# Peptides against a protein of PDB entry 7Z53: the designs that were tried, part 35

Target 1, 150 residues: chain A of PDB entry 7Z53
Amino acid sequence: PRIKNQADCIPFFRSCPACPGSNITIRNQINALTSFVDASMVYGSEEPLARNLRNMSNQLGLLAVNQRFQDNGRALLPFDNLHDDPCLLTNRSARIPCFLAGDTRSSEMPELTSMHTLLLREHNRLATELKSLNPRWDGERLYQEARKIV

## One batch from the design tools (peptide; made by RFdiffusion4, then SolubleMPNN)

Design b2_p13_6_s1 (from b2_p13_6 with E4P S8R K12L)
Fold by OpenDDE base, seed 1:
Structure b2_p13_6_s1 (fold): chain B 150 residues (1-150), chain A 13 residues (1-13)
Amino acid sequence: as target 1 above (150 residues)
Amino acid sequence: SAVPGHERLLSLE
């Protein structure tokens, strides 16, 4: 079931239209965990997606965060902007769209969503610290340096 | 990297 208090909890989406088997879900999680070295599931493997995952409204090198919900003041993944959003179609009463992440399946796997959320927070933490230590760095430098550390 | 601020952050990790 969907978490009701979106301000205090991560709003996982636990249903998917394709309904992949449990084995496929497990394999996807394992593959995502073993691929943390390149962190492509967090930052995106393609440049257009990578740009959409960034906060481009400032020069702080941050990843974009959810604009509607927080977890006790902590950042959550931003929502995607899909024309035919499968998350909205699966549970029409919840009215919660899919998350935007480097891996498009993030909303379907709670463990994946959780890890993406944690890594999002860590990136933004690192970028903030790097900005404090290097005030003259622009957003691109901060983003790239934080990405290298993650 | 060779940037002092970056090295300082890494040393604190």
Scores: peptide ipSAE 0.008, ipTM 0.454, DockQ to the pose 0.022
Fold by OpenDDE base, seed 5:
Structure b2_p13_6_s1 (fold): chain B 150 residues (1-150), chain A 13 residues (1-13)
Amino acid sequence: as target 1 above (150 residues)
Amino acid sequence: SAVPGHERLLSLE
């Protein structure tokens, strides 16, 4: 749930306030933290990249997920398709390509990998819920509305 | 947004 008591809150850019001194549940804290993160790099700042980060095989408004691996059933970032993939060169025996993300550093910095992964999962969760609530929405509407919430 | 389904989702967060 979102923070309801906004009397002593500091407004943030996404219209989500921070309320010092309020009794916030663990779930609320997690939700607040995700809402305060700049998710622009999750979606990509350039249109060609943004399109490549989406799952265009259906009308569910989802971000693309890894087709080879999962984390205990949870989604991972999709792999990129680089000609000279530096991640493949790092460990030739592992043959793990670089991740495709809005930030090219996602494969280099574990904290970015984790953040992008979490927000990808959150986007897809939101898009799924929005589809349930609004079954007439197409993939573009679902994607955009979920993106606005993240 | 002004869409009821969207508002319902936001209220559950």
Scores: peptide ipSAE 0.009, ipTM 0.534, DockQ to the pose 0.037; fails the geometry check
Fold by OpenDDE base, seed 2:
Structure b2_p13_6_s1 (fold): chain B 150 residues (1-150), chain A 13 residues (1-13)
Amino acid sequence: as target 1 above (150 residues)
Amino acid sequence: SAVPGHERLLSLE
């Protein structure tokens, strides 16, 4: 790395540049994220990530929640399991790992963390209500229907 | 679509 003191740094990465024309000083970036409308920042844009964001321990169609911390009894985003966790490296004293979300920026931007947390809670609320209204629905149906409503 | 419970759920929101 170019910067030797990484203790005060948050790692950021850029998408691949797209320069269709010659001698363009302003580069376009490849949009790697799907539409905000589909809430892919919460659910994930890829199936492996989407599965990791779900609570697979039951048939309630819930998203996974933090297993260590709660906010006055309310859910928080689950932690990721990174070998070299950049969040731990950024603030060693806090010892808080990166959150797992559909958008990797969730741990880098507090605004996204808050929004993702709220949407997580809303999804789980909706799934719970849908289960009450439709007791025969399995976890997959509950998850998908709640996702559509969010 | 005509999904059972959706209308009632939306009315509760």
Scores: peptide ipSAE 0.008, ipTM 0.499, DockQ to the pose 0.021
Fold by OpenDDE base, seed 4:
Formats: sequence, structure tokens, C-alpha cells
Structure b2_p13_6_s1 (fold): chain B 150 residues (1-150), chain A 13 residues (1-13)
Amino acid sequence: as target 1 above (150 residues)
Amino acid sequence: SAVPGHERLLSLE
């Protein structure tokens, strides 16, 4: 099936193929799950988005967290501010807007949402630890260093 | 480059 509207396409990156040692028709892929996690989906690939994902209220280098809800005391992704929020349209009774994340698909796939949430928590944990270890670091340094570790 | 405290954090992971 060909998708006529490219706007409906979700981009995916294919794993690199493993070097074939045999003449088999099955293409083996490098297991990307064991590779370094590209957290660009969490931080955003565009600078304006990346800034919006950060907690700018302090110099702790934290990512922004949800201000309305927590998960048993743990952070959730912040909500986006969309005029026509599709998440609100799907279930008007729930009144839960779409999450703001580096990947716009974060609210479309629960698994992706979970991953974003996990990495959000990890980043903030790391930034907090880095602040403890390096109290003179500003928010930018903390953010960048935590981002590198994630 | 040795970032102060950074290596210690990595060692705990």
C-alpha cells in the first residue's frame, strides 16, 4: 500500500544490516537495542523545541515536568500547548492534552510515552546528581552533561 | 578530559 499523503508518514530509521556471511535471503540486522540509546527523541532535534522541553525556572539543568500530574510522586511529561489538541479531541471526558516531547509521536504510542517518561526521569536524576558533584555548574552545563550521559 | 565529578557519576552507573 502506497501512502499518498506523506504528511501521514511516520519516519523510521532502519537498523544497519549485519554483514552477510552466508547466501541467505534473510537480511540480518544489527541489534539496535544493545547500542547507544539516541535520546534525541527526548531532547528534541530542533533548538526551539529543545528549549521548550527544559525547565527554565532554575539553573538545575532539568527537563520540564508535568505541573498538574505525577505518577506516584514521579515526574510525567509536560503538556503541550496546542490550540487544537488532538489528544483532547479523542477523549473529551479525560481532558488530557498531548504531551510535549522531542518526538511528536510521544502521545500517540503508549510505549513511546513510557520511554520518554523514563528518560525524562533519568535525565533529571542525572542532572541532580551532577549538581551535587559539581555545585558550580550552571544549568546549561548540567543539562548538556546529563544529556550526554543519557 | 577529566570533568570533575563526572567520572564518579559514570562509575556509579
Scores: peptide ipSAE 0.008, ipTM 0.512, DockQ to the pose 0.027

Design b2_p13_6_s2 (from b2_p13_6, 6 letters changed)
Fold by OpenDDE base, seed 2:
Structure b2_p13_6_s2 (fold): chain B 150 residues (1-150), chain A 13 residues (1-13)
Amino acid sequence: as target 1 above (150 residues)
Amino acid sequence: DAVPGLESLRALE
């Protein structure tokens, strides 16, 4: 039977299959994500998303952090602002919105959530150290240089 | 571009 309540479903999409010529039984997937090496899962691969992932309240070159929760004083990923937040619908008792990251799968895969959190912290650490070493750098310079190091 | 102190940062990683 098909699920009737489509409004409460998490919108999972499947990438296009890429089957080798003679062997259809082995189903490969087209990799639609950019390279892991460029850390686009953290910073975003599109400029509008990248801007939303940054802390624009100062010139420290930091990534945005969660404004509601911390992990014993350490940063957590910021929440997204989805109209129909699937994370809230999935577990209504938890009342935790989806996280915002460069990879939209961040809230769907705990492994990504953890990794993104660690890399968020590392970026902000690097940006902070770069600010100390280079006090004249503005937020854009700090952000870009920290991004290169990550 | 030159990154002053980058060697010091990498040592802290």
Scores: peptide ipSAE 0.014, ipTM 0.534, DockQ to the pose 0.023
Fold by OpenDDE base, seed 5:
Structure b2_p13_6_s2 (fold): chain B 150 residues (1-150), chain A 13 residues (1-13)
Amino acid sequence: as target 1 above (150 residues)
Amino acid sequence: DAVPGLESLRALE
């Protein structure tokens, strides 16, 4: 490789082909994916934002969900409440504001929107399970423990 | 606080 000091590099490899044993005609892909999703972006890096991302109407430790739309009963990211919402300027007829997320780019990149949506659902699922397992936990404990698991 | 079943829950992740 061009870079001689490999210790300073972050390895990222494409999938490699592989042929299993006696069946040489079937080509499989070796999953070389070692990256991970930083779930901290789902919760917000700043405390005021983190609080706004939570459902504070109960003691279930849930993240806030969209109050206008659902995906076949599944949660979507909540909308932000920006005075000058840039998302409303993109398509004035749609009138869809920016999503409220730990990463402000969640409304700019569909990949982030999807990932944050999935992790939102997973957090709320975990918090619900933890409430069932630990009925005496308050919302703060449920939120923190679910956050640790995600 | 008690955390019953947490290890089992984590194992499913």
Scores: peptide ipSAE 0.012, ipTM 0.555, DockQ to the pose 0.036
Fold by OpenDDE base, seed 4:
Structure b2_p13_6_s2 (fold): chain B 150 residues (1-150), chain A 13 residues (1-13)
Amino acid sequence: as target 1 above (150 residues)
Amino acid sequence: DAVPGLESLRALE
């Protein structure tokens, strides 16, 4: 049955169809696997979310990282602050909240979580290097430039 | 404007 409550829908984007060179009955789509990684979902598509994903405690242009946990010293995604956190309901004993990321599905799919985590680390690495190279840049400039590189 | 050291950063990727 069709879901009537649109709020319960997961937004999926349909891949663009490949240009048919001949009259083929099977619809093929563009192979996006060989394309560049679109990190837009790491940064959030909306400004409020994008700001929440940033470390606003300094002018280093960093993305926010988890304040409770690290992965052998490496950064993890920050936790979201949800009133009714579904991740906490999945395993009450674990008490691990949902991650805050540009993609709301990040906590549902370990693959997405991993990707977001990696790109988070890469962004912060780049921002750190950019700060070293450009010490006069403010956090906004560092963030934007690192975002462009990722 | 160009980003100074961008070439070096890309080499680290």
Scores: peptide ipSAE 0.011, ipTM 0.514, DockQ to the pose 0.028
Fold by OpenDDE base, seed 1:
Structure b2_p13_6_s2 (fold): chain B 150 residues (1-150), chain A 13 residues (1-13)
Amino acid sequence: as target 1 above (150 residues)
Amino acid sequence: DAVPGLESLRALE
């Protein structure tokens, strides 16, 4: 389903399985993503990308979140800064750029977008809890420890 | 550094 509030939310979609006839389809793709988590898809496998995915404006060890939109007050993936943004080019009227994630395919499949969003929120939740438990930890320590838990 | 509650956080995964 799409987020209904268009004032402060992007048209974020969840996967909608097809239900032909009286039979219910199996969410194999989503189940596969939930059963196996590759952290590199969230955090990036290369250091330059990993740094771009982090919130470097503080010492809270957080991943960067979308600065334009939220999902009912919850975080969304940040937008990438592509010169020729393919997401903008495919639908010029929508004006929704590609998301920035560890996997470039995150904006191509709603399943990946949703999973990355959930793991983003989980990381930031963990980092926040770790900061509360360990106030002396700096941002790097919080980020790494939260990453290890995810 | 001490990591109080870390095991509890992992249990909530």
Scores: peptide ipSAE 0.010, ipTM 0.481, DockQ to the pose 0.027

Design b2_p13_6_s3 (from b2_p13_6, 6 letters changed)
Fold by OpenDDE base, seed 1:
Formats: sequence, structure tokens, C-alpha cells
Structure b2_p13_6_s3 (fold): chain B 150 residues (1-150), chain A 13 residues (1-13)
Amino acid sequence: as target 1 above (150 residues)
Amino acid sequence: DAIAGHERLLALE
């Protein structure tokens, strides 16, 4: 086996099968994503995830950002809070959790991480500017309008 | 530019 320390496990999950009919010859997987071009990699495809991706501590319509680290004052993706965090399990010395994003793959490749970070920053920039232009807008409207632009 | 464009669209609605 590739992993010598068998005391540790990598929590890989197999996709659930989609069984639309009685006579299925090919195993298909359930699609967990939206069918729209909706920047779901940033905002998530489900309401609970979408809420977790938002900064709900204020009415600025912002996405949640990393609370431990910044990139020269610029926001980074927030960390996820997984029970068995694969990022922590694969490299215990680094002690860096997986990032929370609309796409669960955000931590698999630095390029994806960078893209998601960029889009998060852009959303927050847009929401901030929209708030400046429309001081009476609440956090939900700011979030949705920024999301529409992204 | 994107914000300005969006504002223009909203003003038309």
C-alpha cells in the first residue's frame, strides 16, 4: 500500500448511485451540483453550505474569510471544520485544514485554491462597493447582487 | 465597470 501508516485513514467517499430506472446497465452518480452557470464553486450548491460560506456577523453581504491568515492584508478562503479533515490527516506537521468553498476540491490543487480565493475577493469587493453606492441595502441584497455580478 | 453596468441595468427595471 502507498500509505505505510495504516493507523491513519484518508476519508474518501464514493459518490452515491443514481438509479433513475429499473433497467440500468451503467452506474451513474448523483449530481450534487447545480445545473446552472452560477459560480457554485464560490457560493455552494446547497443552502446550508451557502450559509456557511457567508459572513453572517454583519449586514455587508460578504463571504466568510480566513480568520487565521491573510495574504498581505488580502482575504484568504476560510478553513473548513471537518471532523476528519483530509488536509490535516495527510500532513499533520503542516496543521493546515482544508479550505471551505463551494467546491470541495478547493484544497486539492493550488490553482483551484487561487481561483476560488480570487473570486471570493472579487465578491467581497463588489459587495463593499455596492454597499457604498446603496447604503440602504441589507446584507442579503448586497450578497445576492454581488453574486449576480460575479 | 461591472458595478456601473449592473447599476444601469437596475435603473432600467
Scores: peptide ipSAE 0.007, ipTM 0.440, DockQ to the pose 0.021
Fold by OpenDDE base, seed 4:
Structure b2_p13_6_s3 (fold): chain B 150 residues (1-150), chain A 13 residues (1-13)
Amino acid sequence: as target 1 above (150 residues)
Amino acid sequence: DAIAGHERLLALE
């Protein structure tokens, strides 16, 4: 490497390669976080995070929503509960915490925030409709089935 | 039951 001082390096671990096909000239990495495109950016890739993203106060299979703010009556992403919240540190006067989403970068740019908000709304819409269509489904089933559709 | 629920939802869209 051209950088001789290791202190100037950012440690980076290269992902393991996927099994090469006979005609693959481009190296692909193994996806070890999720098996498929499962909207893990919305739902999280780990169970503790996934649980925190859910509205566990009822059996409606909904994602958690912001309790302080709404967008013309529409849901917004819930706030995270970070010890040293960088969003609060950035603008102390606004007192707006970082958003909680499956992707930790949800608060880094408005485009991500918007996309996550949209998908959260869509999940909750789907879960609500699924509940209407399937009144006997519990919250877990509603959540999982809505997640499959998203 | 799950399939039926999904199908009905898709039909509403």
Scores: peptide ipSAE 0.006, ipTM 0.429, DockQ to the pose 0.024
Fold by OpenDDE base, seed 5:
Structure b2_p13_6_s3 (fold): chain B 150 residues (1-150), chain A 13 residues (1-13)
Amino acid sequence: as target 1 above (150 residues)
Amino acid sequence: DAIAGHERLLALE
């Protein structure tokens, strides 16, 4: 290690070694804290928001999707239900509400909107496949396991 | 496959 005095070190690791294939001479690093993709912004940081982001109408562990619009059959982010929706004030003619996402900035930046949409689709894909593989899993377990994989 | 990887992880637990 570069630091010789370990007494001044905090034993916190952000990465761990990874040796792809059968060649142990090639050492890469992977994220040791979270999944490969940081999708924390998809699920919300607070319990009420996290609940609103979920499709609670069934036991499939899915995230909520837009009920008005789709992208050629593909899911889009659901609309939020804000009392004073700022998105409705920016363009009154379009009458498009803000999107509901784990990150409140999802409607402020198209990049975030796109990323959240992608990860929402992936979560729902994973949850669907997990249900197929594990028919006895309830919606909560499907949601949590899909979340872990994302 | 992310699902396959997760299954392997669960089998080790």
Scores: peptide ipSAE 0.007, ipTM 0.403, DockQ to the pose 0.042
Fold by OpenDDE base, seed 2:
Structure b2_p13_6_s3 (fold): chain B 150 residues (1-150), chain A 13 residues (1-13)
Amino acid sequence: as target 1 above (150 residues)
Amino acid sequence: DAIAGHERLLALE
């Protein structure tokens, strides 16, 4: 790295450039998000991420929750599993990893963290209520129907 | 079935 002292640095990375066939000198970036309104900020735009955001240990259709911390018994966003976790690098004393959400910015802004936490809680609430109303629904259907409501 | 479930859920809110 060009900067040797990283103690005061916030690690940001530029997005990948889009390289169209035309000889455009203006740097553009690739949009990797889904084009339709699907609450991908909560559920992710790619299948691997979507699966990582889900609680796959049961058939309740729930999103994954934090395994280390709770807010007075209420769920928090799960931690991501990044090799070079920028949250750990930004505040080494706190030793708190980045949160995992559909939107990678969930850990950059406290407001987004809060909103994603609320949406996670709402999804899990909806899935739980849907399970109560429809006991025969499996986890996939519960997840998808809750996702449609969110 | 799904609609019925959604309607009942909305009625509880």
Scores: peptide ipSAE 0.007, ipTM 0.452, DockQ to the pose 0.021

Design b2_p13_6_s4 (from b2_p13_6, 6 letters changed)
Fold by OpenDDE base, seed 4:
Structure b2_p13_6_s4 (fold): chain B 150 residues (1-150), chain A 13 residues (1-13)
Amino acid sequence: as target 1 above (150 residues)
Amino acid sequence: DAIPGHEALLALE
C-alpha cells in the first residue's frame, strides 16, 4: 500500500533501467555517475578556518600546502599550530604535528587524510589552470571558481 | 622530504 503521510517517507533514489534485449527479463541498471564528493571538509565550514586553509601570499587562489614535506613533489596538507599538539605528544620520536584541514578528523583517520590531500591537490591544479585561462582573475575569483568545480 | 610512515598512504596519483 502507498504511504498516505508523506512525512513518514524516506527519500530513496533508484538508478535508471537499461533497455533489455530480446527476451531478457532482468532489470539492468545504467551505469552513471549520480553522486558527488562533498568538499566542504577541505575548505572548512567557518570563515576563519577557511582563510587559514588558503595561501594568502599571492593572488593565485591556492590552498595552503605543507611547507616541510612533499610526496614525490606533490603537495601535502599543511600542519596545524596547536598548543599541546596531540600528534606531537602521541609519538615523541616522529615529531609530526597534526594536519590542518577543514575537518578536525583529518589527522584521526588516514582515509580522511588521503581524501583531503587528493582534493587539495585537485583544487590547486584547477586554480592553476584557471589562472592560465583567465590571467586577469584575482585570487578570490580563482579560489571560488576552483572550489565550485571541485 | 616525505612524512615518515605516510608515504604509501599519501601516494596519490
Scores: peptide ipSAE 0.025, ipTM 0.615, DockQ to the pose 0.036
Fold by OpenDDE base, seed 1:
Structure b2_p13_6_s4 (fold): chain B 150 residues (1-150), chain A 13 residues (1-13)
Amino acid sequence: as target 1 above (150 residues)
Amino acid sequence: DAIPGHEALLALE
């Protein structure tokens, strides 16, 4: 029977086979991009959230980073400012609030947290390189160009 | 002149 509840499904893609000949002993796959990065997890899908995810203290086009913690000098996701922070409520002794990201699930799945962190670092790296190459670009230009590359 | 983002990335490689 076919799965009727597709709300919990994760779509996976398998490349189509290419069998041009009558020889069924070998099977070639059509090369294709089988994955993509949905940058909305990092940048946010709505403008108010997108602004909150940016570092607005300068014109470097950077995303905001955690102001309390670093990973061996490397950036971590910024914390959110929730009134009733579920991360704080889950473990009161840890006293670690939820991360702020384009996806509200960022603090619920370690895999997402890791990916968001990597893409955050990559964006800021790109923005920094773009600033070096284009000193006249303002923060908005740097942010948008880095976002396009990601 | 300014280098577009994608072109800039290629130049860095």
Scores: peptide ipSAE 0.017, ipTM 0.518, DockQ to the pose 0.031
Fold by OpenDDE base, seed 2:
Structure b2_p13_6_s4 (fold): chain B 150 residues (1-150), chain A 13 residues (1-13)
Amino acid sequence: as target 1 above (150 residues)
Amino acid sequence: DAIPGHEALLALE
């Protein structure tokens, strides 16, 4: 199907070809960065989701972290609260709910899970540093400034 | 489909 909303597209560009001399069999490409990280996958594109992804228990501008598990002391994504949690149903013995993230695919793809986790940690690190540098900033400003840096 | 991503990350600790 044809994509109608171009505003939601991730930009990819075709590299220019580079053929070495008379070799028409092997086609080289000019290396270039053809995409960027859309942080909306971490923070959420909708306001209700974005609020649920934040730690609202303080004025530190932090994203919410898992309350049951940590990775050797480091933060993990918080769990979602789904009525029919597909993660719980997929592996009943593991009893691990789906993660909550800006991208609903975060629990399905290990690449996304790890990336979301890293960016979660980075945001919280940045917010903590910003709080140290700017003690008078409230949680909203800390969150927004850290979000802009990520 | 299976949803292994989050389980894999949790298994790292």
Scores: peptide ipSAE 0.027, ipTM 0.629, DockQ to the pose 0.040
Fold by OpenDDE base, seed 5:
Structure b2_p13_6_s4 (fold): chain B 150 residues (1-150), chain A 13 residues (1-13)
Amino acid sequence: as target 1 above (150 residues)
Amino acid sequence: DAIPGHEALLALE
């Protein structure tokens, strides 16, 4: 490899072929861990932001969802309420504000937007299931337990 | 009555 000090490198591997047995003629791909996303960024690192990301209208432990748009019935990230919204400046005709997320870069990078959206949906799914399993849990317990699972 | 997170995860599988 071009880089001699491999200890300072972050490994990223392409899929490699694998043959499970001598009689197998079809090659399979070896799955490998290439990266991870810190789910803590979905919840916000600061308590005021974390509270704003939650649905505080009930005791279901849910994260807040967009109140204007859905994706075929599925949740989208809520909009922020910035006085000077930079997202409105990128496309003045679209008039779409920045998303509110644990990472301020969520509206800056589409891949972060997508990941935050998926994890938002997963959290709310888990919280819903946990409520079914534990009907006496309050919103705080549901939120924290779902957060631990994500 | 309360199932902890780990046990809840197992129940979902």
Scores: peptide ipSAE 0.021, ipTM 0.571, DockQ to the pose 0.035

Design b2_p13_7_s1 (from b2_p13_7, 6 letters changed)
Fold by OpenDDE base, seed 4:
Parts: C-alpha cells; sequence; structure tokens
Structure b2_p13_7_s1 (fold): chain B 150 residues (1-150), chain A 13 residues (1-13)
C-alpha cells in the first residue's frame, strides 16, 4: 500500500537526467562527481573531505582509521562528526556514529560499509608497502601513489 | 567499486 502519512516519507532529490543523443529508453543521470574511475568513494571528490579522510599525524600517506574500534586488529572507517547523526538517532542504544568515507552513503548498509572498509585497508596496505619500497617518499607521494593503485 | 545507488542517510529521529 502507498504511504499516506507524508511525515513518514524520506525526502529524496532526483538527479538531473543526462541527455543522450541516441534513442535510449533508460534514464541516465548526469555525473556530478568525477568523469573517471578514481575511487572517490574512498578518497572523496573534494579536497576538504579528502584531507579529513587522511591520517595527517605522520608522513605515511595513510587514510584515517577508527580510533575507538578495530576488527580483530584490522582498521575500521573513522566516525563522522555530524550534527544530527542519523546513525546515532536510528539506534539510540548502539551509540555508533555514521562512518566517514569519500561517499556519504558509507553507513547505508553493512555490505557497503564492508566495501569501504576493505578499500581503506587496501590503501593503507599499499601505502605501507610503498613506504617500504620507497623510504624517501613523503606522505603526500605515498598517499597519491597508493590512491592511483586503488 | 560499484556503489549501491540510493539516498543518503537521513535524520530519523
Amino acid sequence: as target 1 above (150 residues)
Amino acid sequence: LVLRRGPPLVNLK
């Protein structure tokens, strides 16, 4: 049945359609992020977010990891700092904030969170290996080179 | 990575 109470609706903004020149029956959306595969879901599409996703405490080129929790010694996504954190509000007892990632939907479902987590770990693994192979590289270069590989 | 398309998390309080 269709929902009758508008207060129970989730507001959603539909993306603008792309205008294909061909006779395409499928509506495609305009890409407002990046025009190429750049793992922006991990690194962000904007510089301020990208900086917030990095571990800036050292020159290892690492992404920031969760400071409260680990998964059997393995990294988890850092928490975001949202004014009205929907993750906290959704489950008051859990007291787990939403994760911070390049894509704002990182906490939307556990499977997606897992993928973000895996890529976070992969970046940090790559950066660590690159540091071992190239000890003279600074944190920026390590970060960028690892980012290129991911 | 192919991301699940959908709305972001919203305030559900």
Scores: peptide ipSAE 0.025, ipTM 0.508, DockQ to the pose 0.055
Fold by OpenDDE base, seed 3:
Structure b2_p13_7_s1 (fold): chain B 150 residues (1-150), chain A 13 residues (1-13)
Amino acid sequence: as target 1 above (150 residues)
Amino acid sequence: LVLRRGPPLVNLK
């Protein structure tokens, strides 16, 4: 079926295929995430993304938070800066970009966004408590120890 | 948590 209206279309790309196993007729996508349970949805699976998700303005080991909005004083996910932002395209009047998280799907639905937000807050809570208990720890130590607990 | 497959749903007027 042809979609005639292209004004509100969003870019979507088919997943790249991985190398076939014993059966060459089976198509699997390439795994771009870590292969173990490490909360990569919060921290990212690659170092550049992981660094971008951190608050590097201090030595508190915190994840970055939204600089424009809060939820009754509580932190929200930071915004991403996508060239073709699907969130902006979904609702052009709202002008709210997609959130930035370890998993790119964080803005797909409110329930998922809420879970990402909760885990963000939990990390920052843990880092804050760890700083209180260990005042001499630097930001890297605080971040890594909080990440281990999450 | 149930993750959706495919592109986001957009109202194409």
Scores: peptide ipSAE 0.030, ipTM 0.520, DockQ to the pose 0.037
Fold by OpenDDE base, seed 5:
Structure b2_p13_7_s1 (fold): chain B 150 residues (1-150), chain A 13 residues (1-13)
Amino acid sequence: as target 1 above (150 residues)
Amino acid sequence: LVLRRGPPLVNLK
């Protein structure tokens, strides 16, 4: 990193510009997410992340849920595994890590976390209903069909 | 879903 002393300021790197060398007067950043409106905040923009967000222990096409906590019987987002987890650092006594979602900002504020949680639950609801309607569908089909609906 | 436009979480060391 270019900024060595992180005590004086927040290390904030400027995003790379899109189409450098053009005569475009407005500087736009390169899009690091999917270019489509595809709920990438839920499913991720890259395949490895997408796989990590799925429940692969069965053929139900579900997204992974928190293994430690529930909200009155309802699912919560799974925890991430960050080396320097900012959520752990915000409250050292609570020892609650950041959530894992398709977008890395899922733990930035409770309202955003709630939206991610809502869509997680909706996907799993849809996958469950689709399994009921189509009992011969495998987990991949269920996941993809639920993803299309979300 | 429109996500919050702002910086991500930062390390609070």
Scores: peptide ipSAE 0.026, ipTM 0.512, DockQ to the pose 0.046
Fold by OpenDDE base, seed 2:
Structure b2_p13_7_s1 (fold): chain B 150 residues (1-150), chain A 13 residues (1-13)
Amino acid sequence: as target 1 above (150 residues)
Amino acid sequence: LVLRRGPPLVNLK
């Protein structure tokens, strides 16, 4: 980061610009999200991210959960693996990385993090219930059907 | 936030 005094600063990154036909136009932000309502804040807008958000170790159709921490037995968002993790830089003493969610802003404030966490839990709850009701469904079917409900 | 695109098909076994 370009910030020298990291104790007094919150690191921000500027969005990538769209590439218009002329360089003399107003700078516009590129849209990296899906254009339709699909709970992309939970599942992501791109396939690589969507796969990283899933628990692929079984056929239960679950989203990945935090491997280090739980909230009184309840799931938390998994940690991201960022090169320059702004969450680590924001509070060096806490040593808590940013969370991984469909939206990259999931760690912006605790209230937003909580909402992402609740939606994560709801997906996994739904997938679990769907597995109980449809024991022959594979992980992909469970994931997709739960995704449709969320 | 429940964004339902339709109810799931349930196979009761």
Scores: peptide ipSAE 0.009, ipTM 0.341, DockQ to the pose 0.026

